# Designs tried in a protein design run: peptides against a protein of PDB entry 2Q3Z. Part 154

Target 1, 272 residues: chain A of PDB entry 2Q3Z
Amino acid sequence: YVLTQQGFIYQGSAKFIKNIPWNFGQFEDGILDICLILLDVNPKFLKNAGRDCSRRSSPVYVGRVVSGMVNCNDDQGVLLGRWDNNYGDGVSPMSWIGSVDILRRWKNHGCQRVKYGQCWVFAAVACTVLRCLGIPTRVVTNYNSAHDQNSNLLIEYFRNEFGEIQGDKSEMIWNFHCWVESWMTRPDLQPGYEGWQALDPTPQEKSEGTYCCGPVPVRAIKEGDLSTKYDAPFVFAEVNADVVDWIQQDDGSVHKSINRSLIVGLKISTKS
Target 2, 254 residues: chain A of PDB entry 2Q3Z as posed
Amino acid sequence: YVLTQQGFIYQGSAKFIKNIPWNFGQFQDGILDICLILLDVNPKFLKNAGRDCSRRSSPVYVGRVGSGMVNCNDDQGVLLGRWDNNYGDGVSPMSWIGSVDILRRWKNHGCQRVKYGQCWVFAAVACTVLRCLGIPTRVVTNYNSAHDSNLLIEYFRNSEMIWNFHCWVESWMTRPDLQPGYEGWQALDPTPQEKSEGTYCCGPVPVRAIKEGDLSTKYDAPFVFAEVNADVVDWIQKSINRSLIVGLKISTKS

## One batch from the design tools (peptide; made by RFdiffusion4, then SolubleMPNN)

Design b2_p24_2_s1 (from b2_p24_2, 9 letters changed)
Fold by OpenDDE base, seed 4:
Parts: structure tokens; sequence; C-alpha cells
Structure b2_p24_2_s1 (fold): chain B 272 residues (1-272), chain A 24 residues (1-24)
């Protein structure tokens, strides 16, 4: 989890699981220095360097900073996400083979955002950074991963009588989604929540005003404790949201579909 | 370093049941 530089990232779909090789490269030359630069350009450091530095001994704090800084939303972060298949002005997310080139490009271009990433790229870069900083971390893939935007633990699809999706509903299920799990103690929580913590660097939802997610104890998610920080409801929904298909008629009437619902969540963690 | 193999859109993260235009 700290020592392994080469690995695999799972992709595809629940029915057709695929993987790609990935070079995390956390021990390659200059990578640690780049990770330290990442910390030194984070908004919390810029606001109060002394306070930020004093908290860098906490993997909870660092993990949350990294989850925010791997994406370029709100800050001078590493990656710009794009999902519309228009990558001509950058690098296709599918072209990356490791985190090292991404981090070097970011640093060498004055901490300018690298184009482009999707979930596995975000997760892989976060994994590299966290490992560089001595935090045991693994990439996780969740198939049929829900993105709950209204915190109701439901993914609601509105369809017409022909099964066509209606409206600009942003709630959705990914064929797959990747994030990271990091091993850390949680002195900020009640006893028993030490261990694997979920962190999501893909800019999906804001947490306390910043596109970041976690750390949240995997145990809390498993046990359904949504009161624990950070972002337990969101991460819980990624793996446990109920799917509701609504049929909307022209008259505005809505009823639940009798069709077989999609099952949310099939999590696979990498081993090192 | 980049992959030499062609990009396959089938390997992208995609919404299940939603158009891509609904995301961005």
Amino acid sequence: as target 1 above (272 residues)
Amino acid sequence: MLRTEPDDPANLQLPVGHPLENLE
C-alpha cells in the first residue's frame, strides 16, 4: 500500500470487469517534492501557512487536502476532469499510464491544471500522492456507482412512457467509479473507526465548500453510520443508494416502473 | 508517458442510462 509502485486499476462494467496497468511511481525522482509543492499551494496553506503546516502530521487533514488538490476545482489543483469525449486540447484520460507524468506536467507548467482526467486518473494520482506522504492507500473501483446530488440516498430516474430519460437530472449512476481508501487512525471520531478511510478526489460534490470528499471510515459506511465525518451520506450513497425509476406521463402523472431496478454498488479494492 | 494503444471510448467512465451531456 505504500511500497508498491506498479498496479492495476479496475474499469469497465459490473458485467464486464476490465483492468489497466498503472504506474503509481511514488518513489520516482522528484515525485515527493511535487507532492510537497501540492501541499504548499493548497488554499489552507495560502490562507494560513503556519496552521496548515502544523496539521500535516494528521493523515485525516492531509487526506482531505489531497482529495481537494488532485482536482483543479476551487484551487491550483492537478487535474481537470472531462467526460464529454472532447479531449483534443489536452490528453485523453485513457492515454495516461501512470501518475508520474501527470504530476511532472503539473509542476513543470507552474502548477497549471493538467487536461484531462476521469475518476480512475483522479484516484490514481491521489493514491500516488498519499503514498508519497506515507499514507497507506489503495485505489477502489465501484461498479454501478451512484452520484447522489440531493442527499436523499436515492437515484431517481424520470422516464417517459418509452423509457427515455426526461429532464436535466444530474443524479446518475456511473458504470464504474474510482476513489481511494487510506489507512489511518481517527482520533477525531469515537473508537473503532480506525482503518480504511474512503477519499474521493473526483470533483463530484462540494464538501464544506470545496470539491473534496472524505476521509470517512469504511466501517461507518458498512454499518450505515451517516453521522460521522466526512461526507458519509455521499459515500454511502455511492455504494448503497436505492434506484427508483419513475415513468412520467404527458399529463405530469408519475408512477414507479415495474422494470427491474439496477443494483448500486460492486466494490473492488486493489491489493498491494 | 502515454499509452500507445488507441483510445477506446468503451473504457470511459459513463453514466448508466443518462446521456453524457447531462453531466457537463
Scores: peptide ipSAE 0.244, ipTM 0.691, DockQ to the pose 0.384
Fold by OpenDDE base, seed 2:
Structure b2_p24_2_s1 (fold): chain B 272 residues (1-272), chain A 24 residues (1-24)
Amino acid sequence: as target 1 above (272 residues)
Amino acid sequence: MLRTEPDDPANLQLPVGHPLENLE
């Protein structure tokens, strides 16, 4: 998890699982230096360098910083996400073959955001950075991954009496989503939550005002303990959200559809 | 370094949409 520089990332759908080769390249020349720059341009460092540096011994703290800095939202982060298939003014997310080129481009252009990334690109870059910093990390893919936007652990769809989908469709399920799991102790939590921690660098929801996610114990998610920091409800929903299909009548009455709910979540962890 | 092959749209992260309409 720290030493492997080459690996695979799972993509596609639950029915049609695919993978791509990826060069994490955490030991390539200059990559560690770039990871240190990433820490030195984070908002917490800029606000109080001494405080930030004093906390860099904590993988919990560092993991959270990295999850925020891999995306360019709210800071001088590495990647700009784009999902509308319009990549002409940058690089298609599918064109990347590894984290090294992305990180080098970011640094060489004065820490300007690199265009573009999607979930696996964010996850892969985060994996590289965390590994560089000595944190055992792996990329995880979750198929039928929910994005809960209102923290109710539900993905809700509304239909009219004619079966037409209504509303803004803000909540969604991804065909797949990637994030990382990092191995660390959790001295900030009750005993028993050491081990794999989920971190999500894809800018989906804000956590404490920043587009970051985790770390949250994988055990807590498995056991349904949503009280654990950080972002347990969100990560839980990614893998366990219930899908509800509502039918709204003209009179404003709402009832649940009899249709089968989609099962959210099929998580695959990489071996490397 | 970039991939030289054309992009495969099947590798994009895409919203499934409504679970009953977009069964994957």
Scores: peptide ipSAE 0.253, ipTM 0.732, DockQ to the pose 0.466
Fold by OpenDDE base, seed 1:
Structure b2_p24_2_s1 (fold): chain B 272 residues (1-272), chain A 24 residues (1-24)
Amino acid sequence: as target 1 above (272 residues)
Amino acid sequence: MLRTEPDDPANLQLPVGHPLENLE
């Protein structure tokens, strides 16, 4: 996981799994220096350099910082996300072949956000940075991945009497979503939560005021322990949310129905 | 370096049920 520079990222859908080759390149020339710059421009460093540096020995702390800094939300982070298929003023997310070019572009343009990324690009860059910093990390793909916005562990759709979705979807399910899992101890938690920790650098929800997610023990998600920091309910919902349809009738009544046609979560991990 | 092949919409992250997602 630390030594592998070339790999694959899974994409597509649950019914049609695809993959792309990706150059993580964590040991390529200058990449470590860029990762250190990423740490040195993070909001916590700018606020208190001494405190930030003293905490860089913690993979929990570093993982959370990297999760926030891979996206450009709230800070001088690396990537700007875009999902509307309008990439003319930048690079299409599909055009990237590796993390190295992205990181070099970011640095060479004075830590200006790189346009554009989607989930696998965010995850791949985070994977590169974490590996470069000596944290064993892998990219994970989850098919039918839920984005729960209100932490109720549900994806809710409002429908009319004919079953047609009303208004804009606030909550949604991605065909696929990528994040990373990093191996670390969790001295900040109860015993038994060491091992793989989920981190999500795609800007979806704010955690403690910053677009970041995790680390949260994969074990905690598997066991349904939503009390574990960080962001256990959100990550749990990505893989386990139920889908609910609120069917509105002409009389103003609303009927709650479980949507059994949409099954959330099919997680696969990369082998390298 | 960038990919030289044309963009494949099937590789985009899309909401389930999106018209482009069904092209798979």
Scores: peptide ipSAE 0.361, ipTM 0.833, DockQ to the pose 0.556
Fold by OpenDDE base, seed 5:
Structure b2_p24_2_s1 (fold): chain B 272 residues (1-272), chain A 24 residues (1-24)
Amino acid sequence: as target 1 above (272 residues)
Amino acid sequence: MLRTEPDDPANLQLPVGHPLENLE
């Protein structure tokens, strides 16, 4: 994983799985220096440089910092996300072929956010940075990936009697979502949670006030241990949330229907 | 370096069952 510079990222849908080639390029010239700059501009370093540097030996700490810094939300992070199909003032997320150009653009423009990314771009850049820092990392794609916004482990749709979606703040499911898994020990947890840890650099929800997610043991998610730091309920919901359709009638009554037509979660991990 | 192929919306991350406006 650390030594692999070329790979594939899975996209599309559960029914029509696709992939794209990606150059992670963690050993290309100047990339390590850029990864170190990323650490040196993080909010924790700016607050207390000595404390931040003393914690960089922990892959748990570094993973969480990188998860937050790959997106530009709340900090000097690398990428700005956009999903409205209006990319004219930047680069389309689909145009990227690797992480190297993104990281070089970020550095060369004074750590200004790069336009634009979506989930696979965030995940790929995070994968490059983590590998560059010596943390074994892979990109993961989850099809029918839930975005739980209220931590209830449900994805709720509101509809009228005609089946029309009501409101613009309903929870959602992505056709696909990408994040990373990193290999590390978890001395901060009970024994048995070493191994693959999920980290999500796409700015979906705040964790402890910052747009970051993880690390959380993949084992904890598999076993349903939602008490495990960090962000176990959110990551669990991405792969296991129940879908609920709320139907509001003209009389104001609300009926619940379980949507069995859409099953949340089909995770594919890269092998390289 | 960038891809030279035209953008295909089918390759974008998209919401299932919701319009794109719900992402904002």
Scores: peptide ipSAE 0.289, ipTM 0.738, DockQ to the pose 0.384

Design b2_p24_2_s2 (from b2_p24_2, 7 letters changed)
Fold by OpenDDE base, seed 3:
Structure b2_p24_2_s2 (fold): chain B 272 residues (1-272), chain A 24 residues (1-24)
Amino acid sequence: as target 1 above (272 residues)
Amino acid sequence: MLRTEPDDPANLQLPVGHPLDDLP
């Protein structure tokens, strides 16, 4: 979780699980320095350096900062996400073999966003950074991962009478999604929420105005404690959302149907 | 360091129901 520099990331689908080798490289030359630069360019540091630095002893605080800074949304973060298969002006997300090249490119280009990443790239870079900072971290893959946009714990599809999806798909289920889990105590919460904490650096939803997610106790998600900071409802939905079809008839009537064929959530964690 | 092999569509993050979801 801290010492292993090489590992595997799970990809594919629930039916066809795949993995790729990944070099996290947290001990390679200059990587720690780049991680410190990442902290020093975060919005909280720029707003109040003294306050930010005083909080860096907290893995909760640092984890949340890293979650936000691995993506370039809202800040001078590391990676720009892209999912439309148009990568001609950058690097295909599938081309990366490790975190080191990404971090070095980011730093060497004046902390300019690196093109491009998808979920496993975001997660892998976050894993590297957190490990560099001494936080035990692993990459997690969730198959059939829900993206709830309206915080109702449902994935809702609007369909016509023929079952065809109508309108722009706002909510969706990913074939797979990757994030990280970090081991830390949670003195900011009630007792019993120490251990693995989920952090999601992929820019999916804003948390307190920034594209970041977590840390949230894995235990809280498992037990359905949605009041637990940070972002428990969103992370819960990723692994537990129900799928609902709203079927519109020609007469304008709408029928609600539970889609039992789409089961959200199959989580796999790495052993190291 | 980059992969030199062609992109494997099975490695893409895609919405469920996409034709590539069921590729091994």
Scores: peptide ipSAE 0.287, ipTM 0.758, DockQ to the pose 0.594
Fold by OpenDDE base, seed 4:
Structure b2_p24_2_s2 (fold): chain B 272 residues (1-272), chain A 24 residues (1-24)
Amino acid sequence: as target 1 above (272 residues)
Amino acid sequence: MLRTEPDDPANLQLPVGHPLDDLP
C-alpha cells in the first residue's frame, strides 16, 4: 500500500533523467472530500447515480472514471492540458509542486478546469485521487514514449527522397510520458492479471468515446496480450512500438529506410 | 503551492526528434 504523501516524479530524457519533488498530499485536509466530489460530477454519475455508486467498490471502474476525470476533456474534469509553451492565462505545468493546490483550485472554482497540465501533472493528480480512494497507485515515467494514433503498433515517419518529413506529424514519440499504475484485482479478466494496472489520465486517445485509458494489466502488456481490456494496444505501443522510417517516392510508393534504431520505452516506476 | 524557481522549458514534455535527428 502506497502511504507516502511526498515523492519524486521522473522527467527529462532517456539520456538525461531528471526528477522533481511532488507533494501528492492524499491525506491532507479536504482532499478526500474533493475526490468524492470528482466522482459525483463524473458523466456516469450524472447519467445514472445509482448505477455509478453501485460500481464504486470496483477499483477497475473507479480507476477508469478517474483516468477520465483528471482531464477536463468530455466532462467537468480537473486539468486542461497544454503543450505549446503559452501558459500566460493560467499556471505553467512546470510551476506545480503538488496535487493539493490543483485539486483545491478545481473544487473552489466550482469544478472548473485548472490551467494547465502536462503528462506528469495529470499522472500526479490521478495518483493522489486514486490513493485517496484507497487504491495503491504509483506514478510511472516512460522515456521515448510512443503515441500511436492509428493502432498499428508502429510509429511511422514519412520522408521524401530528399529526407524531408512529409505529412502531418500525428504519430510521435515523447521524450517522456507519465501515467499511473494501480494495484488491483481483475475479476473481469482471466486469472493471473491481478497486480499493477496501467491507467493514463493524459488526454491522448479516446477509449469508448471518452478521453481515458486503462486499466490494463501491466502483465498483459509485458506478455503482449493485446486483447485485454482496457486499451492494451495503445499502452503496449507506448512502451514497445516499432519505429518505421518510410521513404516516399514521387509516385506515392514507399519503402523502408535504413536508419538509426530508436528504442521506444524506458519505463521507470516509483517505489510502492 | 507553486514552485519559486524559474520554469525551464527543457523540463516540458516534448516530441522526440525523428530517429535521424539528434535526440534530446
Scores: peptide ipSAE 0.232, ipTM 0.676, DockQ to the pose 0.479
Fold by OpenDDE base, seed 2:
Structure b2_p24_2_s2 (fold): chain B 272 residues (1-272), chain A 24 residues (1-24)
Amino acid sequence: as target 1 above (272 residues)
Amino acid sequence: MLRTEPDDPANLQLPVGHPLDDLP
């Protein structure tokens, strides 16, 4: 989890699992220095360098900073996400073969956002950075991954009487989604939440005003303890959300239907 | 360094429609 520089990232769908090779490259020349630059350009450092530096001994703090800085939302972060299949003014997310080129491009262009990333690219870069900083980290893939936007642990679809979806699908389910799990103690929580912590660097929802997510104990998610910081409800929903159909009738009545045919969440953790 | 092979759209992260909807 720290020493492995090459691995595989799982992609595709629950029915058709795929993988790609990825070079994390955490020990390649200059990568550690770039990771330190990433910390030194984070908003918390810019606001108060002394305070930020004093907290870098905490993997909880560092993990949260990294999850925010891997994406370029709200800061001088590394990657710009794009999902519309229009990548002509940058690099297709699928073209990347490792984290090293991304990080070098970011640094060499004055910490300008690199175009483009999707979930596995964000996760892989985060994994590289966290490993560089001495935090045991792995990439995980979740199939049928929910994006809950209103923290109600539901994916809601609105339909007419004919079953046709009405309005914009604000909430969605990804065929797959990638994030990272990092091993750390949680002195900021009650005992028993040490171990793997989920961190999500893909800019999906804001946490405390920044596009970041976690760390949250994997145990807390498994046990349904949604009170644990950080972002337990969001991460829980990624793997456990229920799908609800709101069916509006012509008379204006609304019928709620829980759809059990779609099972959210099938998590695969990498061995490396 | 970049992949030399063409991108396979099937490997992109895509939204999954409701089971009653057409999947992308």
Scores: peptide ipSAE 0.207, ipTM 0.680, DockQ to the pose 0.459
Fold by OpenDDE base, seed 1:
Structure b2_p24_2_s2 (fold): chain B 272 residues (1-272), chain A 24 residues (1-24)
Amino acid sequence: as target 1 above (272 residues)
Amino acid sequence: MLRTEPDDPANLQLPVGHPLDDLP
C-alpha cells in the first residue's frame, strides 16, 4: 500500500468487472517535489502557511487537503473532471496509464488543471500523492455507486403516470465509482476508528465549502455511524443508499413503484 | 505516457439507468 508503484484499478460494471493497469509511481523522480508543491499551493497554506505546515504531521489533515487538491475545483488542483465524452481539447480520461504523467503535466504547466479525469483518475492520483507522503493508501471501486445530493440517503426517481421521468435527474447511481482508503489513526474521534479511512477526491459534493470528501472511518460506514467526521452520510450513501422509484399522479399523489429495485454498492478494494 | 488503444466507452464512468432502463 506504500511500496507498490504499479497496480490495477477496477472498472466496468457489477456484472462485468474490468481492470486497467496503472502506474502510481510515487517514488519516481520529481514526484515527491510535485506532491510538496501540491501542498504549498493549497488554500489553507495560502491563507496561513505556518498553520498549514504545523498540521502536515496529521494524516487526517493531509488526507483532506489532498482530497481537495486532486480536483481543480475551488483551487489550483490537479485534474478537471469531464463526463460528457467531449475530450478533444484535452486528454481522454481513458488514455492515462499512470499518475506520474498527470502530476508532471500539472507542475510543468504552472499548476494548471489537467484535462481530463474521471473517478478512477482522481482516485489514482490521490493514491499516488498519499503514498508519496507516506500514508498507506489503496484505490477502492464501488459498483452501482450512489451520488446522494441532499443527504437523505435515498436515490429518488420520479415518473409521471405515463412513465416519463420527471426532474433534472440530479441524483444518480454510477456504474462504478472510485475513491481511496488510507490507513491512519483518528485521534480526533472516539477510540476504535483507527484503520482504513475513505477519501474521495472526485468533485461530487462540497464538504465545509470545498470539493473534498473524508477522511471517514470505514468502520463508521460499516456500522452506520453517520455522525462521524468527515462526510459519513455521503460516503454511507455511496455504498448503502436506498433507491426509490416514485410515480406521481395528476392529483399530486405519489406512489412507490413496484418495479425492479437497483442494489446500491459493491465495494472492491485493490490489493496492490 | 498515454494508452494507444482507442477509447472504450465501457471503461467510462457512466450513470446507471433508471430501474426501468437498461443498465450499462
Scores: peptide ipSAE 0.289, ipTM 0.744, DockQ to the pose 0.483

Design b2_p24_2_s3 (from b2_p24_2, 10 letters changed)
Fold by OpenDDE base, seed 4:
Structure b2_p24_2_s3 (fold): chain B 272 residues (1-272), chain A 24 residues (1-24)
Amino acid sequence: as target 1 above (272 residues)
Amino acid sequence: MLSTEPDDPSLLQLPVGDPNENLE
């Protein structure tokens, strides 16, 4: 996981799984230096360099920093996300074939955000950075991935009497979503949570005031331990949320119905 | 390095939409 520089990222839909080749390039010239710069421009370093540096021996700490710094939200991070299909003033997310060019562009332009990324781009760059820093990491694709915004482990659709979705559709299910899993010990947790940890660099929700997510033990998610830091409820919902329809009746009343037509979460881990 | 191949829209991250109607 730290040695492989080329791989595949899974995309598409649950029924029509696709993949693209991706050059992670963690050993290419200058990439390690760029990863170190990424750490040196993170808000925690800028606030207290000594404290930040003292914590870089912790893959938990570093993973969380990288999760936040791969996106440009809140900081001088690497990528700006865009999902509205208007990419003319930058690079289409689909145009990227590897992490190296993205990281080099970021560095060469004075750590200016690179336009644009979507989930797999964020995940791939995070994977490169983490691997470069010696943390075994893989990209994960989750089909029918839920984005729970209110931390109730539900994706809620409000429907009129005709079954049409109403409201702002704040909560959603993605056709696919990508994040990373990194191998690390968790001395900050009870025994048994060492191993793969989920980290999500796509700016979806704030965690402790920053657009970052994880690390959270994959085991905790599997076992439903939602108290486990970091961000267990959110990651759990991505793969396990139930879909609920709130159906408005003719009289204005609302009926709750569990939507069983969609099963949230089909996770595929990459091999390397 | 950037791909010179045409974009495949099916590779975009997109909302599923209505689970009853738009599920693939």
Scores: peptide ipSAE 0.348, ipTM 0.739, DockQ to the pose 0.495; fails the geometry check
Fold by OpenDDE base, seed 3:
Structure b2_p24_2_s3 (fold): chain B 272 residues (1-272), chain A 24 residues (1-24)
Amino acid sequence: as target 1 above (272 residues)
Amino acid sequence: MLSTEPDDPSLLQLPVGDPNENLE
C-alpha cells in the first residue's frame, strides 16, 4: 500500500466490471517534492504556515488537506473535473495512465489546475500523494454509488404520474465512483476507529466549506455510526442510501415509493 | 505519459437515474 507503484483501478458497472492499469509512481523522481509543494500551497498553510506545518505529523490532518487539494475547487489544487465529454481544451480523463504526468504537469505549470479528471483520476492522484507522504492508501471503487446532497441518506427522484423523472437530478447515483482508503490511527476519536479511513478527493459536496471528504473510519460506516468525523453521513450514503420515488398524481397528490430496483453500493477494495 | 489505447466510453463515470438505466 505504500511500496506498490503499479496497480489496477476498477471501473465499468456492477454487471460489467472493468479495470485499467495505473502507475501511481510515488517513488519516481521529483514526485515527493511535488507532494510537498501541494502541502505548501494549501489554504491552511497560506493562512497560517506555522499551524499547518505543526499539524503535518497527523495523517488525519494531512489526509483531509490532500482530499481537498487533489481537486482544484476552492484552492490551487491539482485537477479540474469534467463529465460532459468535452475535453478538447485539455486531456481526456480516459487518457491518463498514471499519476506522475498529472502531478508534473500541475507543478510545471505553476500549480495550475490540470484538465481533466473524473473520480478514478482524483482517487489515483490522491493515492499517489498519500503514499508519498507515508500513508498506506488504496483506491476503492463503489458501483451504483450515491451522491446525497442533503444528508438525509436518501436518493430522491421526483416523478410524474407516468413515472418519468421530473426536474434536475440534483441527487444522483454514479455507475461507479472511486475514492481512497488510508490506514491511520484516529487519536481524535474514541478508541476502536483506527484502521482504514475513507477519503474522497472528487469534488462532490463541501465539508466545512471546502470540497473535501473524510477521513472517516470505514468501521464507522460499516457499523452505521454517523456521528464520527469527518463526513460520515455522506460516505455512508454513497454505499447505503435508499432510493425513494416521489410520484405526483394528476390530482396533485404525492405518493412515496421505495425503489427496490436501484440498489446502491457495491464496494471493491484493491489488494495493492 | 498518455495512453495509446483507444478511449472506452464504458469507463466514463456516468449518472444512473432510473432502474431501467441501470440495466445493461
Scores: peptide ipSAE 0.324, ipTM 0.722, DockQ to the pose 0.525
Fold by OpenDDE base, seed 1:
Structure b2_p24_2_s3 (fold): chain B 272 residues (1-272), chain A 24 residues (1-24)
Amino acid sequence: as target 1 above (272 residues)
Amino acid sequence: MLSTEPDDPSLLQLPVGDPNENLE
C-alpha cells in the first residue's frame, strides 16, 4: 500500500462497475517535498507551527490534516470540486490520470487550487499524500453512497400525493463515492480500533468547522459504534443510511414509507 | 500528465436518479 505507485480506481455504478488506471506516483521526483509543503500551509501550522509539528508523529492527526488539505475549502488546499458538468475554465475531472500532475500544478502555481476534482480525484490525491508520509493507504469506492446532511442516518425524500419529489433535494445518493482507508493505531480510542481508518477528503460536510472527515475506524462503522471519533455517523450513513419517503396525502397528512428500492452502500476496496 | 482520450461521462460522480438533479 505504501510501495505501489500504479493502481486502479473503481467508478461507474453498482450495476456497471468500471475502473481506470491511476498513477499515484508517491516516489516520483519532488512529490514528497510537495506533500511536506501541504503540511506547512495547513491552517494548524499557520496558527501554531510548533504545536502542529509536534503532532505530525500521529497518523491520526496527519490523516485529518490531509483530509482537510486535499480540498481547497477553508484553506490553501489542493483541489476544487465541481459537479455541474461545466469544466471549461479548468481541467475535467475525467482527464486526470494520476496524482503527480495535480500536485505539481498546485505547487507550481503557488499552492493555488487546481480545477477540477470529483470524489475519486480527491481520494487519489489523498492516497498519494498519505503514502508519501508513510501511512499505508488505499482508495475505496462505495456505490450508492449516501450524503446525510442532518446527521439522522436517513436519506429523506418529500413527495406529493402522486409520488413526485417536492422541494430541494438537500440529501442525495451518489452513484459512487470514493474515499481512502489508512492503516494506523488508535491510541486515542479504546482497544480494538486499530487497523483501517476511513478518511474522506471530498468536501461534503464540515467536521469541527473544517471540510474534512475522519479518521474513523472501519470496525466502528461495521459494528455501528457511532460514538467513535471522527465523524462516525456521517461515514456510517454513507454506507448504511435508510431511505425514507415522506408522502403527503390529500388530507394534508404525511405518511412515512421506507424506500426499499434504494439500497445504500456497496463498498469495495482496492487490492493494492 | 493528462489523458488525451475522450472523456467518458459515465465515469462522473452523479446523483442516483436524474443526473441533472442535485448538481453542485
Scores: peptide ipSAE 0.324, ipTM 0.713, DockQ to the pose 0.416
Fold by OpenDDE base, seed 2:
Structure b2_p24_2_s3 (fold): chain B 272 residues (1-272), chain A 24 residues (1-24)
Amino acid sequence: as target 1 above (272 residues)
Amino acid sequence: MLSTEPDDPSLLQLPVGDPNENLE
């Protein structure tokens, strides 16, 4: 989880699991220096360098900073996400074969955002950075991964009387989603939440005003303790959200139906 | 370093369109 520089990232769908090789490259020349630059350009450092530096001994703090800085939303972060298949002015997310080129491009262009990433690219870069900083980290893939936007632990679809989905589909389920899990103690929580912590660097929802997510104990998610910081409800929903159909009838009445055809969440963790 | 292999569209992160149609 710290020493391995090459690995696999799982993609595809729950029925058709695929993987790609990935070079994390945490020990390649200059990568550690780039990771330190990443910390030195984060908003918390720019606001108060002394306070930020004093907190870098905490993997909880560092993990949260890295989660926010791997994406370029709201800061000088590394990657710009794009999902509309228009990558002509950058690099297709599928073209990346490792984290090293991404990090070098970011640094060499004055910390300008690198175009483009999707979930596995964000997760892989975060994994590289966290490993560089001495935090045991693995990439995780979750199939049928929910994106809950209103923190109600539901994915809601609005349908007409014919069952056709209406509206903008603001809430969604990804075929797959990737994030990272990092091993750390949680002295900021009640005893028993040490171990794997979920961190999500893909910009999906804001946490405390920034596009970041976690760390949240995997145990808390498993046990349904949604009060546990950080972002337990969001991460819980990614793997456990219920799907609800709101069906409008011809008379204007609305019927609530639990969709049991799709089960959210099938998580696979890497071993290296 | 970038891959020179053709992109595999099946590796893209995509929204599930309709959960009733995309049963897994």
Scores: peptide ipSAE 0.345, ipTM 0.733, DockQ to the pose 0.456

